# Designs tried in a protein design run: peptides against a protein of PDB entry 5A53. Part 220

Target 1, 230 residues: chain A of PDB entry 5A53
Amino acid sequence: LVENVKQALFIPGQSCNKNLHDIMVDLSALKKPDMKRFNRKNDIHPFEDMSPLEFFSEKNDCSLMVLMTSSKKRKNNMTFIRTFGYKIYDMIELMVADNFKLLSDFKKLTFTVGLKPMFTFQGAAFDTHPVYKQIKSLFLDFFRGESTDLQDVAGLQHVISMTIQGDFQDGEPLPNVLFRVYKLKSYKSDQGGKRLPRIELVEIGPRLDFKIGRIHTPSPDMVTEAHKKP

## One batch from the design tools (peptide; made by RFdiffusion4, then SolubleMPNN)

Design b2_p28_4_s3 (from b2_p28_4, 12 letters changed)
Fold by OpenDDE base, seed 4:
Structure b2_p28_4_s3 (fold): chain B 230 residues (1-230), chain A 28 residues (1-28)
Amino acid sequence: as target 1 above (230 residues)
Amino acid sequence: SEFKSGRVPRPELSEEELEELESKFLAK
């Protein structure tokens, strides 16, 4: 059974800059081979008109999209879009803070394309708060695809860590989400003649701190349709 | 597989969180 792995389309907006382009390249590398990128800038404003994104979803057979834009109010903005039946399901703006690190800032490690990452989530709000639940759902959907019951531990090379940066109360600005990527290194340590398996996590990048922006939530009807098992 | 931490959010995984993660990988 070929898992219907969700395809991602990365779209540079009209205001896409070099930093966003570099971030796009590095983040999209984690989604290979299930990723497409546009080379040309597209003038898309998804919170004003969603129709161009629905068109691109259908034409490219991609249920995941990332629009790269930058403005004074929304610097280094990655708008993550999900579609259902090529219609907009949800959207979220995640603005990358200036302290980002690219893959080139880390030690070059051999990467096997197509291995599913493990996720770690730090912060109770990922299970309780609507916005952080959407972020959790989005990133799980983006990088894992459909959950196979076969947790093939043998294929686990990467860990994606997502952390909510601090505590918050109702009515306060939502803390950033810290995105980190680690490679799992297995080695045998010789301790006193016993070869014990050891695991080491090595950060491989990119390192992204996401500021939360605007959100579009699905209609109740679309939620019901998306949860209908065929 | 998902690892859920109920600990106070930190910018990076602590050594203890790394060890706990490592332990969960070794236990499988």
Scores: peptide ipSAE 0.022, ipTM 0.522, DockQ to the pose 0.014
Fold by OpenDDE base, seed 5:
Structure b2_p28_4_s3 (fold): chain B 230 residues (1-230), chain A 28 residues (1-28)
Amino acid sequence: as target 1 above (230 residues)
Amino acid sequence: SEFKSGRVPRPELSEEELEELESKFLAK
C-alpha cells in the first residue's frame, strides 16, 4: 500500500519573529513538495483552543501542522501538530535554541527535492521514553515521504540525525533534541591501491537544537483509530 | 566549540548506523 504522503501546513502565529520565520522556511524546504505555508500571521493558541487547527487541517487537507510562535517564556517555539481525521491527535512544543544555523550558513549543495531522507536516532530514550517516542514518531511521519516497504536506496541522498543531548533521570528536565541534516557524498578512497567506496556525511542544515515544551498526547481511542489500517 | 560544518565525526552516528547507511547507499 503506497500510503499517501502526509501534507504539512506551516502557520506563522501572531508572535512569529524573523528568526523563526527563517527557520520555518528552511525546515519546510525539506518537506517540499508536500508542504504549504501561510503568508499571514494567525492568532492561534493550540493549548487553549485546538479548534482553529482542526479547521485548518480539514480546509488544507494537511495532517501535519507547525505553528510558529515566540515569547519570552517560549522563544522560537515550533508547535508540531498531527491530526487524524482532521482532529488533533498529538501536539508538542519544540523551541529552537539560539545557536541555530540556517541553510545559508552551510556550503550550498544541490539536492533533488522530494527524495526521502534516512533517519538516525541517537539515544535509548527514543525507544523507551513516551515523549521521545512521540518525537521520533512525529519526525518520521513528517519527513518519511512515500512509505514504500522497499528501502528506496536509489533515492537516498540525505540523512536526518536526531540526538538526545545527554542522559537524564526521572524528574529531571528533558534534554534537548539535536536536529542535524547531512548530505551523503560517495567518494572513492585510494587506500593502498584499492579504491574502496566510502561515504562522507556533509552537514547541509538547518541545524536546530530543540528544547521540549508542552505536550498533548492522544486519547487511547484516537491511538486505536489511527492504527487501524483502512 | 562551534561544531564546524564539514565531516561529521563518526561519533554522531553509531558505527552500526553508519555501516547500515554505507551498505544501503553503496548498493547504488
Scores: peptide ipSAE 0.023, ipTM 0.528, DockQ to the pose 0.013
Fold by OpenDDE base, seed 2:
Structure b2_p28_4_s3 (fold): chain B 230 residues (1-230), chain A 28 residues (1-28)
Amino acid sequence: as target 1 above (230 residues)
Amino acid sequence: SEFKSGRVPRPELSEEELEELESKFLAK
């Protein structure tokens, strides 16, 4: 089965700042080689008009897009967009908190480009709450593409951890999602002549705390169509 | 076999979550 790896397009919006640019560079590095970036700012307002994004999806053959914008109300905003048949499937605004860390803030580790990360999700809401289910689906789709059952653990280099920051009740503001990236280091521990496999997780960045913003959900018809395996 | 829990420098993962991760990694 040729995994149809979804291509991602990173788009700097008109209000894209240096911090967002740096975040974009670092996050997109995890999506290599299946990533494109625009070098020029584009004036796109996806919650007002989706047509430019559909055009870019088709023109660049990218079913994943990330729009980088920043305003006083929506600082460091990454709008994640998925398309199906080059039509908008869903969108979510994820605003990066000011406590972010870049790859340069961590120990430089060599990594193989193109290895699929493993995901861990912390928080029951990732399986029960519609917004967190969408986030889970989005990030799995973004970095793994189509889940082949063959998680070839032999090729596992990275772990992406996504944690819901605390408990919440109905009607409360949705907690942030903590995005963390770890490199797996396998060591042979020599303990008393028995070589035991030891795994260490080393944070490699970026470190992003996502505040949830606006959401666009797919139509029931698009859900049905997208779930039709050809 | 005593799997020594990998040290996460700043474990945002619990030791249990790390052990589960290690188990999933080593079991495959």
Scores: peptide ipSAE 0.027, ipTM 0.524, DockQ to the pose 0.012; fails the geometry check
Fold by OpenDDE base, seed 1:
Structure b2_p28_4_s3 (fold): chain B 230 residues (1-230), chain A 28 residues (1-28)
Amino acid sequence: as target 1 above (230 residues)
Amino acid sequence: SEFKSGRVPRPELSEEELEELESKFLAK
């Protein structure tokens, strides 16, 4: 079975800055080899006109896109876009807080390119709240692709942790989502003559705190079509 | 649990979540 791994396209917007470029490079490294990056800035405003993104989706055969923009109102904004049949399915703005860390801020660890990460989600709202459900769905779709039940342990090296930063009530601003990436290290501990397997999680970056921005939700018809397994 | 949790660099993963990850990792 050829896993239909979704391809991602990273697009620098016109307002893309050095920080966003660096974040883009680091985040896209986790999507290798299933990633393309534009080297040129593109003037795209997805919440005003989605047509350029649909064109890029089709032309590049990418069902995942990330637009990198920055403004005073939406600083370090990563717009995550999914397409279905090269039409916009959903979009979400995730603004990276200034406390971000790059891969260079962590101890360099060797990793194999193309291994699927495990995910962990902290916060009940990931299963109940529509926005956080969309975020969960997006990130699973973006990095994990199709859930093969057979996660070969030999293929497990990365854990992506996503945490909702605190509790919230209806009508309150949505808490940030804390994005963390760990490398799993298995080692045998010699404790009392018994070699017990130990697992150590080592943060490898990037470290991103996402502030939630604007959202585009799919039409009911597109939801129905996208959930139709062929 | 026979498995001793490794050092989690952040409190963002509970011991329980780590044990669950360990169980998923070691159950394979």
Scores: peptide ipSAE 0.024, ipTM 0.520, DockQ to the pose 0.012; fails the geometry check

Design b2_p28_4_s4 (from b2_p28_4, 12 letters changed)
Fold by OpenDDE base, seed 4:
Structure b2_p28_4_s4 (fold): chain B 230 residues (1-230), chain A 28 residues (1-28)
Amino acid sequence: as target 1 above (230 residues)
Amino acid sequence: SEFKSGRVPLPKLSEEELEELESKFLAK
């Protein structure tokens, strides 16, 4: 069974800087081998005209896209796009805070490419609030893929953790989402002559704090069509 | 506040998730 793993395309926008490039490289490394990157900057403004992204989705056979842009209002902005039938399904701007850490900031750990991550979501709003539901859905689609066969756990090396930074009320600015990646380390602990298996989580990066920006939600018709396809 | 330092609490795997992980790592 060819697992229909969703392919991702990383696109540097015209305003892409060194920091965004480095973030793009590190985040895309977690999506290998199911990832493509453009080496050239593209002048794309997805909230003004979505047609270039639909064209790239079709041409590259990618249902996931990430556009890297930076401005005074939207610094270190990663626009995450999903397509359905090569048409825009949804979009969300996630701006990376200046306190980010790259893979080079952590101890180099060997990881096997292509292993499925486990996910943890911290914050009730991931299950109740529409914006955080979209973020949860997006990151699950991005890194886990569609096939959750029980056999997938035999290859578990990584944990992706997403945390909502604090409580909020209606009408308040939405708290940041804290993105963290851990490697699972198994070790045998000798406690009283019994070797007990223990698991440790070691942060491997990247470390990203996402500020939520603009959102495009799918039309009711697209939601219906996306749920009809088995 | 640990949230201000960017120290996200390590995700607590449930005991069941830990046992499942342990069983799969021991079977290797």
Scores: peptide ipSAE 0.022, ipTM 0.577, DockQ to the pose 0.013
Fold by OpenDDE base, seed 5:
Structure b2_p28_4_s4 (fold): chain B 230 residues (1-230), chain A 28 residues (1-28)
Amino acid sequence: as target 1 above (230 residues)
Amino acid sequence: SEFKSGRVPLPKLSEEELEELESKFLAK
């Protein structure tokens, strides 16, 4: 079954700044060719009214959306939205810390567009904590291309690493998620005259530290509906 | 303790994940 690759729509909000625009460009480049970007700013407040996002989801046939906004309280905010049947499934605010690096900050490595990244998740909370489970699910859903059983191997060029920054207890602020992108390089290591194939990971960017903001969780009914469709 | 190292540890791919990656990547 060729699962239809989920299309992403990147939306500059009214408060979108240059830094967010640059981040949007770089992050969306990893989603090519399955990505659309709006060139105009849109006045959208998803936690007040979700209707404009549902409209954009349907109009653009995109089940993934990213809204780029910035304020004093929510600086460099990327709101990730998923839809099911063009209705809001879930939303999460991920604020990019000021220490971000763009693709231009790294050695330019050529990569083939459309290859699926491998994911690595560091932190037990990605499997146990509801917020981090949502983040894991979101990013897997976002960057998983066509699930071709056979092509997953032949097309591996990138690793996306997501790390929870430290331990946390109940009632404490949720640690940031460290987003890193690596290119795999094969090299032959000479170990005692045997050329063993080895893989090296080279960071290619972008480098993003995500602070977790507001969350919208799906209703139990929507979860049930989303799991019924193959 | 200041987690100073902006070096995100290289994803500690398990040896199994590395072997799977190697198998998958070297099959090219």
Scores: peptide ipSAE 0.019, ipTM 0.526, DockQ to the pose 0.013
Fold by OpenDDE base, seed 2:
Structure b2_p28_4_s4 (fold): chain B 230 residues (1-230), chain A 28 residues (1-28)
Amino acid sequence: as target 1 above (230 residues)
Amino acid sequence: SEFKSGRVPLPKLSEEELEELESKFLAK
């Protein structure tokens, strides 16, 4: 089954600043060609009224959205939204920490646009904790591209790494998720006349540390419906 | 403490993941 590539819409909120804009540009570059960006700021408060996002989802045929907002309480906030049938499925606020790095902070490496990244998840909570499961699912949906067997072999250029920053116990604040992007470089190492293939990971950016904010979880009915569609 | 330097350790690809990647890259 060729899963249709989910289209993403990046929406600057009214409080979108230069840093968020730059982050948006760099993160959205990884989603090309399956990405749209609004050039105008939109006054959207998704945790108060979701209807504008559902309208944008339908109008733009985008099942993925990212709202860029910033406030004193929620600085550099990227609200990731998924829709199903143009209705809100889930939402999560991921606030970018001030230590972020842009693509311009790394060595310019040429990359082919539209190649499917490999994902690595570090931290057991990605498979056990509901919030981190949602994050894992979201980022897989966001960046996995077309599931073609041929792209999985011929098109692997990038690794997206997501790491939970440290251990946590029940009732503790959820650790940040460290988002890193690497380019795979194949080197032929001449070790002793045997050309052993060596893969090197080179960070290419952006580098984002996500603080987890507010979450909207899907209704049980929507979960059931979303799983029924192959 | 490598966590303090903002250097997330490079994802330790398992030897299996590395071999799979190597096989995929060598087939080019």
Scores: peptide ipSAE 0.025, ipTM 0.603, DockQ to the pose 0.013
Fold by OpenDDE base, seed 3:
Order: structure tokens, then C-alpha cells, then sequence
Structure b2_p28_4_s4 (fold): chain B 230 residues (1-230), chain A 28 residues (1-28)
């Protein structure tokens, strides 16, 4: 079974800074080996002109893209883009808060490249609110790829956790999404003379708090086409 | 706010998910 794993392209924008570069390196490490990174800055404004991103999608055979930009209005902005047939499907701006932690801020643990993560989502809005549903869909699509059978749990080494930062009402600003990555550790606990297997979660990074920015939603026609199994 | 400090609750796995993970890690 050829797992049709979606490839990701990380693009430094013209305004990409050192912090965004470091975040890009650390986040893209979770997508190895199915990622590419540009070393050159590209002057791309996806909410003004999407054509350069469609060109890069086709040229690099990548259906996932992340554009790294920073401005006074949109500091540490990661624009996540998905394409279908090399055309823009959806986009979302996720701005990284200044309290971020890099992999270097955590204890170095051995990590095997290419193992699929488990996901956890905390907050009812991930299943009900259109923006958080898009975020959930995006991150599942980005890091998990196609849902394979229960056998993939045998290769599980890490958990990606996404939490909505508090409750909100209609018309209120959307709370941040808290992105956390944990490694699974197995140990034997001695409970009453029986050694029971136990699993612990250890944070490994990166730690990112995402502020939600601008969104581009797919047309109803593109949704229908993208859900057609070939 | 505990959320701003990065103190996010650890993911709760179901007992079934934990048992499945435990069984697969013990078989190694």
C-alpha cells in the first residue's frame, strides 16, 4: 500500500526573522522525511495573490505549505496553506506568541523519524466551530496523513496536543490554540507485587501558542472535489 | 492564567488506548 503521505513545503517570507526560522526548523522536524524547506526568502503575500503558492505547490509536488512572515500587525505569522490539484484549497494565519519554546529548551530525547503521532484535542469548539474544525482538520492532515490501521499505534512515539485557551461566546475574539508535543515513555510500575506497564508523557517541544489570524475557506465545489476518493 | 504559563493539562488517553499502547510496548 503506497501511503500517499502529503508533502510539506516551508517557505521563508521576505520578513522572516531568526525566531521564525528557528520555529520553522523545529516544527518541520515533526514532518520529516515528508518536508522541504526553502533557504531563500520569497516575497509572497498569499491574501493578495495566491498564484506564487500554487506555482510552488505544483513545482515541488507539495499539497501542504507554511509561509513564515512577521510584521507589526502579524508578528511571528505562520500561514498554513493546503492545495488540491495544485490550487489553493484553504489558508489560515497562526501567529506564534512570544512565550514559545524551541526543542533546545527541552531535554534531548532520542526520536525516530517517520513515526506517526497520536493527536489529542481539548475544547468542544474543535468539533463545532468552523474555524477550530479547520484547524483540527489542517493539523491532522499535516502531521498524521492518511488514517492507517491500528497497527500504526505500535510505532507511536509522540503525541501532539492542541488546546483551545478558554471558553468564548459568539462575537468574542477567538481564543489561542495551545500546541504541545509529548514523547511517550513506557515504564513498569510495581503495584502490590504486580509489575504493570505504564505510559508517561514527557514534553519535548516545540511549545507554540497560536493566535488565529486571517482565513481563506474553500469553495463548496472544491470541498466536493477534495472529498471524492479517486 | 495557567494556559499562559504553558501549563497545559497532559492529554488524557482512554483506558483502552493506554492498554493498547501498554500491550504494544510490552511486546517489545
Amino acid sequence: as target 1 above (230 residues)
Amino acid sequence: SEFKSGRVPLPKLSEEELEELESKFLAK
Scores: peptide ipSAE 0.023, ipTM 0.596, DockQ to the pose 0.013

Design b2_p28_5_s1 (from b2_p28_5, 10 letters changed)
Fold by OpenDDE base, seed 2:
Structure b2_p28_5_s1 (fold): chain B 230 residues (1-230), chain A 28 residues (1-28)
Amino acid sequence: as target 1 above (230 residues)
Amino acid sequence: FVGFLGEDTSEAKPRKNPSKYYSPEYIP
Protein backbone atom coordinates (compact mmCIF):
# COMPACT_ATOMS: atom_id res chain seq x y z
CA LEU B 1 0.00 0.00 0.00
CA VAL B 2 1.28 3.44 -0.95
CA GLU B 3 0.07 6.79 0.32
CA ASN B 4 -0.32 9.79 -1.91
CA VAL B 5 2.38 12.47 -1.65
CA LYS B 6 2.60 14.37 1.63
CA GLN B 7 1.73 18.02 1.10
CA ALA B 8 3.62 20.71 2.99
CA LEU B 9 2.07 23.88 4.41
CA PHE B 10 4.37 26.81 5.13
CA ILE B 11 2.93 29.13 7.76
CA PRO B 12 4.36 32.54 8.62
CA GLY B 13 3.95 33.13 12.34
CA GLN B 14 3.20 36.52 13.82
CA SER B 15 6.92 37.17 14.33
CA CYS B 16 7.90 36.10 10.80
CA ASN B 17 10.45 38.51 9.31
CA LYS B 18 11.85 39.15 5.81
CA ASN B 19 14.74 36.71 6.25
CA LEU B 20 12.40 33.90 7.30
CA HIS B 21 10.08 34.73 4.44
CA ASP B 22 12.95 34.50 1.95
CA ILE B 23 14.14 31.22 3.51
CA MET B 24 10.56 29.91 3.38
CA VAL B 25 10.27 30.78 -0.31
CA ASP B 26 13.55 29.07 -1.17
CA LEU B 27 13.01 25.93 0.92
CA SER B 28 9.43 25.58 -0.30
CA ALA B 29 10.60 25.80 -3.91
CA LEU B 30 12.29 22.41 -3.36
CA LYS B 31 8.92 20.96 -2.25
CA LYS B 32 6.98 22.09 -5.34
CA PRO B 33 4.46 21.05 -6.56
CA ASP B 34 3.48 19.49 -3.19
CA MET B 35 3.50 22.73 -1.23
CA LYS B 36 1.15 25.45 -0.02
CA ARG B 37 2.12 28.76 1.58
CA PHE B 38 0.08 31.12 3.65
CA ASN B 39 0.59 34.78 2.83
CA ARG B 40 -1.00 36.00 6.06
CA LYS B 41 0.75 35.82 9.41
CA ASN B 42 -0.87 33.55 11.98
CA ASP B 43 -0.38 33.77 15.72
CA ILE B 44 0.52 30.15 16.52
CA HIS B 45 2.46 28.84 19.49
CA PRO B 46 2.70 25.10 18.76
CA PHE B 47 4.37 24.11 22.04
CA GLU B 48 1.58 25.84 23.98
CA ASP B 49 -1.43 24.89 21.83
CA MET B 50 -1.26 22.42 18.94
CA SER B 51 -4.96 22.75 17.99
CA PRO B 52 -4.48 25.50 15.34
CA LEU B 53 -1.90 23.35 13.54
CA GLU B 54 -4.16 20.30 13.59
CA PHE B 55 -6.95 22.47 12.17
CA PHE B 56 -4.68 23.76 9.38
CA SER B 57 -3.44 20.23 8.64
CA GLU B 58 -6.98 18.97 8.14
CA LYS B 59 -8.36 22.05 6.35
CA ASN B 60 -5.49 22.14 3.83
CA ASP B 61 -4.88 18.36 3.63
CA CYS B 62 -1.25 18.94 4.62
CA SER B 63 0.48 16.35 6.78
CA LEU B 64 3.67 18.42 6.78
CA MET B 65 3.85 21.95 8.18
CA VAL B 66 6.58 24.52 8.72
CA LEU B 67 5.93 27.42 11.08
CA MET B 68 8.18 30.47 10.64
CA THR B 69 8.78 32.46 13.85
CA SER B 70 11.53 34.66 15.28
CA SER B 71 12.32 35.90 18.77
CA LYS B 72 15.41 36.92 20.75
CA LYS B 73 15.59 33.40 22.23
CA ARG B 74 14.61 31.55 19.01
CA LYS B 75 15.86 33.64 16.10
CA ASN B 76 14.91 32.48 12.58
CA ASN B 77 13.00 29.49 13.93
CA MET B 78 11.49 26.94 11.57
CA THR B 79 9.21 24.57 13.46
CA PHE B 80 8.75 21.42 11.40
CA ILE B 81 5.54 19.53 12.15
CA ARG B 82 4.24 16.19 10.95
CA THR B 83 0.69 14.94 11.44
CA PHE B 84 -0.92 11.52 11.43
CA GLY B 85 -4.66 11.55 10.84
CA TYR B 86 -4.41 15.35 11.13
CA LYS B 87 -3.15 14.98 14.73
CA ILE B 88 0.32 16.15 15.71
CA TYR B 89 2.81 13.31 15.31
CA ASP B 90 6.06 15.17 15.96
CA MET B 91 7.54 18.66 16.05
CA ILE B 92 11.06 20.05 15.99
CA GLU B 93 12.39 23.59 16.15
CA LEU B 94 15.26 24.24 13.73
CA MET B 95 16.70 27.74 14.05
CA VAL B 96 18.52 29.06 10.99
CA ALA B 97 21.90 30.59 11.81
CA ASP B 98 22.71 34.10 10.50
CA ASN B 99 25.23 32.74 7.96
CA PHE B 100 22.43 31.45 5.70
CA LYS B 101 22.55 31.79 1.91
CA LEU B 102 19.55 32.09 -0.40
CA LEU B 103 19.12 30.70 -3.91
CA SER B 104 19.89 34.20 -5.19
CA ASP B 105 23.37 33.97 -3.62
CA PHE B 106 24.25 31.08 -5.95
CA LYS B 107 24.56 30.71 -9.69
CA LYS B 108 21.08 30.40 -11.13
CA LEU B 109 20.70 26.93 -12.56
CA THR B 110 17.60 25.68 -14.31
CA PHE B 111 15.94 22.78 -12.53
CA THR B 112 12.90 20.64 -13.16
CA VAL B 113 10.19 21.06 -10.54
CA GLY B 114 9.01 17.89 -8.82
CA LEU B 115 12.15 15.77 -9.10
CA LYS B 116 13.07 13.94 -5.91
CA PRO B 117 16.27 14.84 -4.15
CA MET B 118 18.75 12.25 -3.03
CA PHE B 119 19.91 12.55 0.57
CA THR B 120 23.29 12.19 2.19
CA PHE B 121 23.70 12.13 5.96
CA GLN B 122 27.07 12.77 7.59
CA GLY B 123 27.41 11.86 11.25
CA ALA B 124 26.86 8.57 13.08
CA ALA B 125 24.32 10.23 15.37
CA PHE B 126 21.78 10.30 12.50
CA ASP B 127 21.43 6.54 13.04
CA THR B 128 21.90 6.34 16.84
CA HIS B 129 20.80 9.55 18.59
CA PRO B 130 17.00 10.00 18.94
CA VAL B 131 16.97 13.71 18.00
CA TYR B 132 19.12 13.26 14.90
CA LYS B 133 17.13 10.15 13.95
CA GLN B 134 13.99 12.31 14.11
CA ILE B 135 15.67 14.97 11.92
CA LYS B 136 16.72 12.31 9.39
CA SER B 137 13.23 10.81 9.37
CA LEU B 138 11.64 14.25 9.03
CA PHE B 139 13.70 15.41 6.05
CA LEU B 140 13.44 12.09 4.23
CA ASP B 141 9.68 12.19 4.76
CA PHE B 142 9.38 15.89 3.89
CA PHE B 143 11.08 15.57 0.49
CA ARG B 144 9.97 12.02 -0.38
CA GLY B 145 7.61 13.09 -3.16
CA GLU B 146 5.79 10.52 -5.26
CA SER B 147 6.69 6.88 -4.75
CA THR B 148 8.60 5.73 -7.81
CA ASP B 149 9.87 2.17 -8.11
CA LEU B 150 12.50 3.40 -10.50
CA GLN B 151 15.75 4.45 -8.98
CA ASP B 152 15.96 6.29 -12.26
CA VAL B 153 19.34 7.97 -12.03
CA ALA B 154 18.07 10.01 -14.98
CA GLY B 155 15.56 11.61 -12.61
CA LEU B 156 18.25 12.53 -10.09
CA GLN B 157 18.72 16.28 -10.14
CA HIS B 158 19.39 17.30 -6.55
CA VAL B 159 21.39 16.08 -3.61
CA ILE B 160 20.51 17.32 -0.15
CA SER B 161 23.39 16.94 2.27
CA MET B 162 22.80 17.00 6.01
CA THR B 163 25.88 17.09 8.25
CA ILE B 164 26.17 17.14 12.02
CA GLN B 165 28.62 19.93 12.82
CA GLY B 166 31.27 18.13 14.84
CA ASP B 167 31.37 15.46 17.49
CA PHE B 168 29.57 15.69 20.81
CA GLN B 169 29.31 13.74 24.04
CA ASP B 170 26.41 13.01 26.35
CA GLY B 171 25.31 16.15 28.19
CA GLU B 172 26.83 18.50 25.60
CA PRO B 173 24.72 20.84 23.47
CA LEU B 174 23.60 19.18 20.25
CA PRO B 175 25.69 20.36 17.27
CA ASN B 176 24.02 22.19 14.42
CA VAL B 177 22.82 20.38 11.32
CA LEU B 178 24.33 21.76 8.13
CA PHE B 179 21.78 21.70 5.31
CA ARG B 180 23.24 21.96 1.79
CA VAL B 181 21.62 21.52 -1.61
CA TYR B 182 23.53 20.49 -4.70
CA LYS B 183 22.55 20.04 -8.32
CA LEU B 184 24.05 17.23 -10.34
CA LYS B 185 25.62 18.71 -13.42
CA SER B 186 26.54 16.32 -16.19
CA TYR B 187 29.46 17.29 -18.36
CA LYS B 188 30.53 15.58 -21.50
CA SER B 189 34.25 15.37 -20.86
CA ASP B 190 36.09 15.00 -24.12
CA GLN B 191 39.04 13.17 -22.66
CA GLY B 192 40.86 11.64 -25.62
CA GLY B 193 37.83 10.94 -27.83
CA LYS B 194 36.00 8.88 -25.19
CA ARG B 195 33.03 10.88 -23.97
CA LEU B 196 33.00 9.85 -20.35
CA PRO B 197 30.05 11.32 -18.48
CA ARG B 198 31.46 13.51 -15.72
CA ILE B 199 29.06 14.40 -12.94
CA GLU B 200 29.79 17.38 -10.72
CA LEU B 201 27.92 18.59 -7.67
CA VAL B 202 27.19 22.31 -7.76
CA GLU B 203 25.79 24.01 -4.67
CA ILE B 204 22.53 25.76 -5.58
CA GLY B 205 21.20 26.75 -2.15
CA PRO B 206 19.65 27.46 0.12
CA ARG B 207 22.48 27.01 2.62
CA LEU B 208 21.11 26.64 6.13
CA ASP B 209 22.79 25.82 9.43
CA PHE B 210 20.12 24.55 11.81
CA LYS B 211 20.38 24.97 15.55
CA ILE B 212 18.16 22.40 17.27
CA GLY B 213 15.46 23.74 19.59
CA ARG B 214 12.41 22.20 21.27
CA ILE B 215 11.10 18.80 20.27
CA HIS B 216 7.78 17.02 20.57
CA THR B 217 7.76 13.25 20.10
CA PRO B 218 4.73 11.02 19.43
CA SER B 219 3.30 8.60 21.96
CA PRO B 220 4.31 4.94 21.53
CA ASP B 221 0.74 4.14 20.48
CA MET B 222 0.79 6.83 17.80
CA VAL B 223 4.15 5.51 16.55
CA THR B 224 2.66 2.01 16.27
CA GLU B 225 -0.42 3.22 14.39
CA ALA B 226 1.53 5.56 12.10
CA HIS B 227 3.94 2.76 11.08
CA LYS B 228 1.32 0.03 10.77
CA LYS B 229 1.29 -1.29 7.24
CA PRO B 230 -2.19 -2.58 6.44
CA PHE A 1 25.26 6.65 2.57
CA VAL A 2 23.45 8.17 -0.39
CA GLY A 3 19.79 7.26 -0.23
CA PHE A 4 17.19 7.80 -2.90
CA LEU A 5 13.92 9.14 -1.63
CA GLY A 6 11.31 6.40 -1.83
CA GLU A 7 13.52 3.42 -1.24
CA ASP A 8 13.21 1.41 1.93
CA THR A 9 15.56 3.51 3.88
CA SER A 10 15.77 1.31 6.98
CA GLU A 11 13.60 3.74 8.94
CA ALA A 12 9.89 3.39 8.27
CA LYS A 13 8.34 6.80 7.67
CA PRO A 14 5.13 7.59 9.52
CA ARG A 15 1.94 7.45 7.48
CA LYS A 16 -0.08 10.63 7.03
CA ASN A 17 -3.58 9.19 6.90
CA PRO A 18 -4.75 5.85 8.30
CA SER A 19 -7.64 5.65 5.80
CA LYS A 20 -5.99 6.79 2.53
CA TYR A 21 -4.01 4.01 0.98
CA TYR A 22 -3.53 3.51 -2.71
CA SER A 23 -2.59 0.24 -4.30
CA PRO A 24 0.87 0.36 -5.87
CA GLU A 25 -0.95 -0.53 -9.09
CA TYR A 26 -2.32 3.03 -9.20
CA ILE A 27 1.09 4.69 -9.06
CA PRO A 28 1.61 5.90 -12.59
Scores: peptide ipSAE 0.203, ipTM 0.607, DockQ to the pose 0.059; fails the geometry check
Fold by OpenDDE base, seed 3:
Structure b2_p28_5_s1 (fold): chain B 230 residues (1-230), chain A 28 residues (1-28)
Amino acid sequence: as target 1 above (230 residues)
Amino acid sequence: FVGFLGEDTSEAKPRKNPSKYYSPEYIP
């Protein structure tokens, strides 16, 4: 079964500011061509009423959504939403720290649209802790792209790196997730008369440090239904 | 019919297999 690529919808909330708009533009560029953006602000409060998001999921045929909001308590907040059957599956608030970098802060490199990123995850909690497991699942699902039979390493253009910022104990605040994007560059190096291909990673942006906010998890029944093969 | 007020981009033709039938990423 070749799964079709999941479509993403980026929604500016009523409190969306210029910085969040710029972050939205740059992050959504990594999801092209499988992305839509709204230009108008929409007054949506997903932890109070999810119905507007379910409506937009169905109307736009988008199973992935990102809502951009900002308040004193939740500055530069990107709420990531997944739907199943156009119903809310899960949600997570990821607040962008003020140290963010845009694509304009890096050397412009040509890239092909639609190539699947490789992911790297740094931190044991991505495989053990329920919140970081959800983040890992979300980003893999969000950027999976088209399933090509050939992981043609020659077609690998970029790497997304996600790092948990330090260790933590039970009951402590969850560390930030450091989001980084790199382009692969191939060089021919002459080492001792053998031309070995050298691969270098060059950061291309955006650079985002995510503070974890509120989470909505699916019901066990919805998990079972969502994992049923058609 | 409570039409939610907001911008939509619903002019996109329905996909043959809509995204609603695809599972989330499974991580074992």
Scores: peptide ipSAE 0.021, ipTM 0.550, DockQ to the pose 0.189
Fold by OpenDDE base, seed 5:
Structure b2_p28_5_s1 (fold): chain B 230 residues (1-230), chain A 28 residues (1-28)
Amino acid sequence: as target 1 above (230 residues)
Amino acid sequence: FVGFLGEDTSEAKPRKNPSKYYSPEYIP
């Protein structure tokens, strides 16, 4: 089954500010060509009423959504939403810390649009802790791109690194997730011996530190339906 | 708490007619 590429919809909320707009532009650039952006603000409160998001999912044929909101309690908040059958599957609030960097803060590198990024996950909790499992699943799903059986290693251009910022125990606040984007740069070492292709990772941005906020998890029934292979 | 492993969530089958880009409509 060739799965179609999941489309992402970026939605400015009513409280969307300039910083969130700039972050939205840069993050959505990584999802090209499989993204849509709204230019107008929408008054959406997804943890109070999910129906507006279900409507937008259906009308725009987007199974991925990102709502951009900001408040004193939830500054620079990116609510990531997934839908299944245009119904809300899961949601997670990821608040961008003030130390963010935009694509303009890095050296402009040309990149091919539509190449699938490789992911790296640092932190055992990505495989053990329910919240970090959801984050891992979300980002893998969000940036999966075309399922080309050709993992053309030759086509590897981008690496997305996600790191849990430190250790934590049960009952402690969940550490931030450090989101980093690198371009793979091959250097021909002209040093006269064995031309080992020197591969360097160059950070290209954006650089985002995500503070975890509110979460909505799917019902057991929705999990069962979403995992039914046809 | 069923841990969602990032396996292939079956795509919502694209609707046959990709509906035109709705600008943010006022949801009444």
Scores: peptide ipSAE 0.018, ipTM 0.433, DockQ to the pose 0.041; fails the geometry check
Fold by OpenDDE base, seed 4:
Structure b2_p28_5_s1 (fold): chain B 230 residues (1-230), chain A 28 residues (1-28)
Amino acid sequence: as target 1 above (230 residues)
Amino acid sequence: FVGFLGEDTSEAKPRKNPSKYYSPEYIP
């Protein structure tokens, strides 16, 4: 079964501001062509009522959604939502820290739209801690692209790096997740008559430090249904 | 039935295989 690429819908909430709009534009550019954006603000409170998101998932045929909201308690909040059968599967609030950088803050590099990024995860908690496991699963699912057998080596243009910011103990506040995007740049170095391919990583943005907020986890029944092969 | 008055992009042609059939977790 060739799974079609999951579509993402970016939704400005009622409290969406200029910074969140700019972040939305830049992050959604990495999901092209498999992305839709709303231009109007929508009054959605997903932790109070999920029904508007389920409605949008079905009407737009999008299994991925990102809601952009901002408040004093949850500044620059990106709520990432996944659906299964147009029902809410999981949600996570990721608040963008004020030190963010946009694509305009980096050197403009041409890139091919639709190439699958490689992911790197730094921090053991991405494999062990339930919240960081959900973040890892979410971002892998969000940017997976088309599964083509041939694209793995020849199509590698981008690396998305996700790093847990420092160590933490049980009961401590969860460290931020550092989101970084790099382009692979190949150089021909002529050292001593041997052309050695040199590959460098060039940061292209956006640069986002995510503070973890509220989480909604799927019911055991939804997990079971989502893992059933059709 | 409070109709949700949010913006939609419903003018997009339906895909042959809708996203509703895809698992959130592809365990390889």
Scores: peptide ipSAE 0.020, ipTM 0.525, DockQ to the pose 0.181

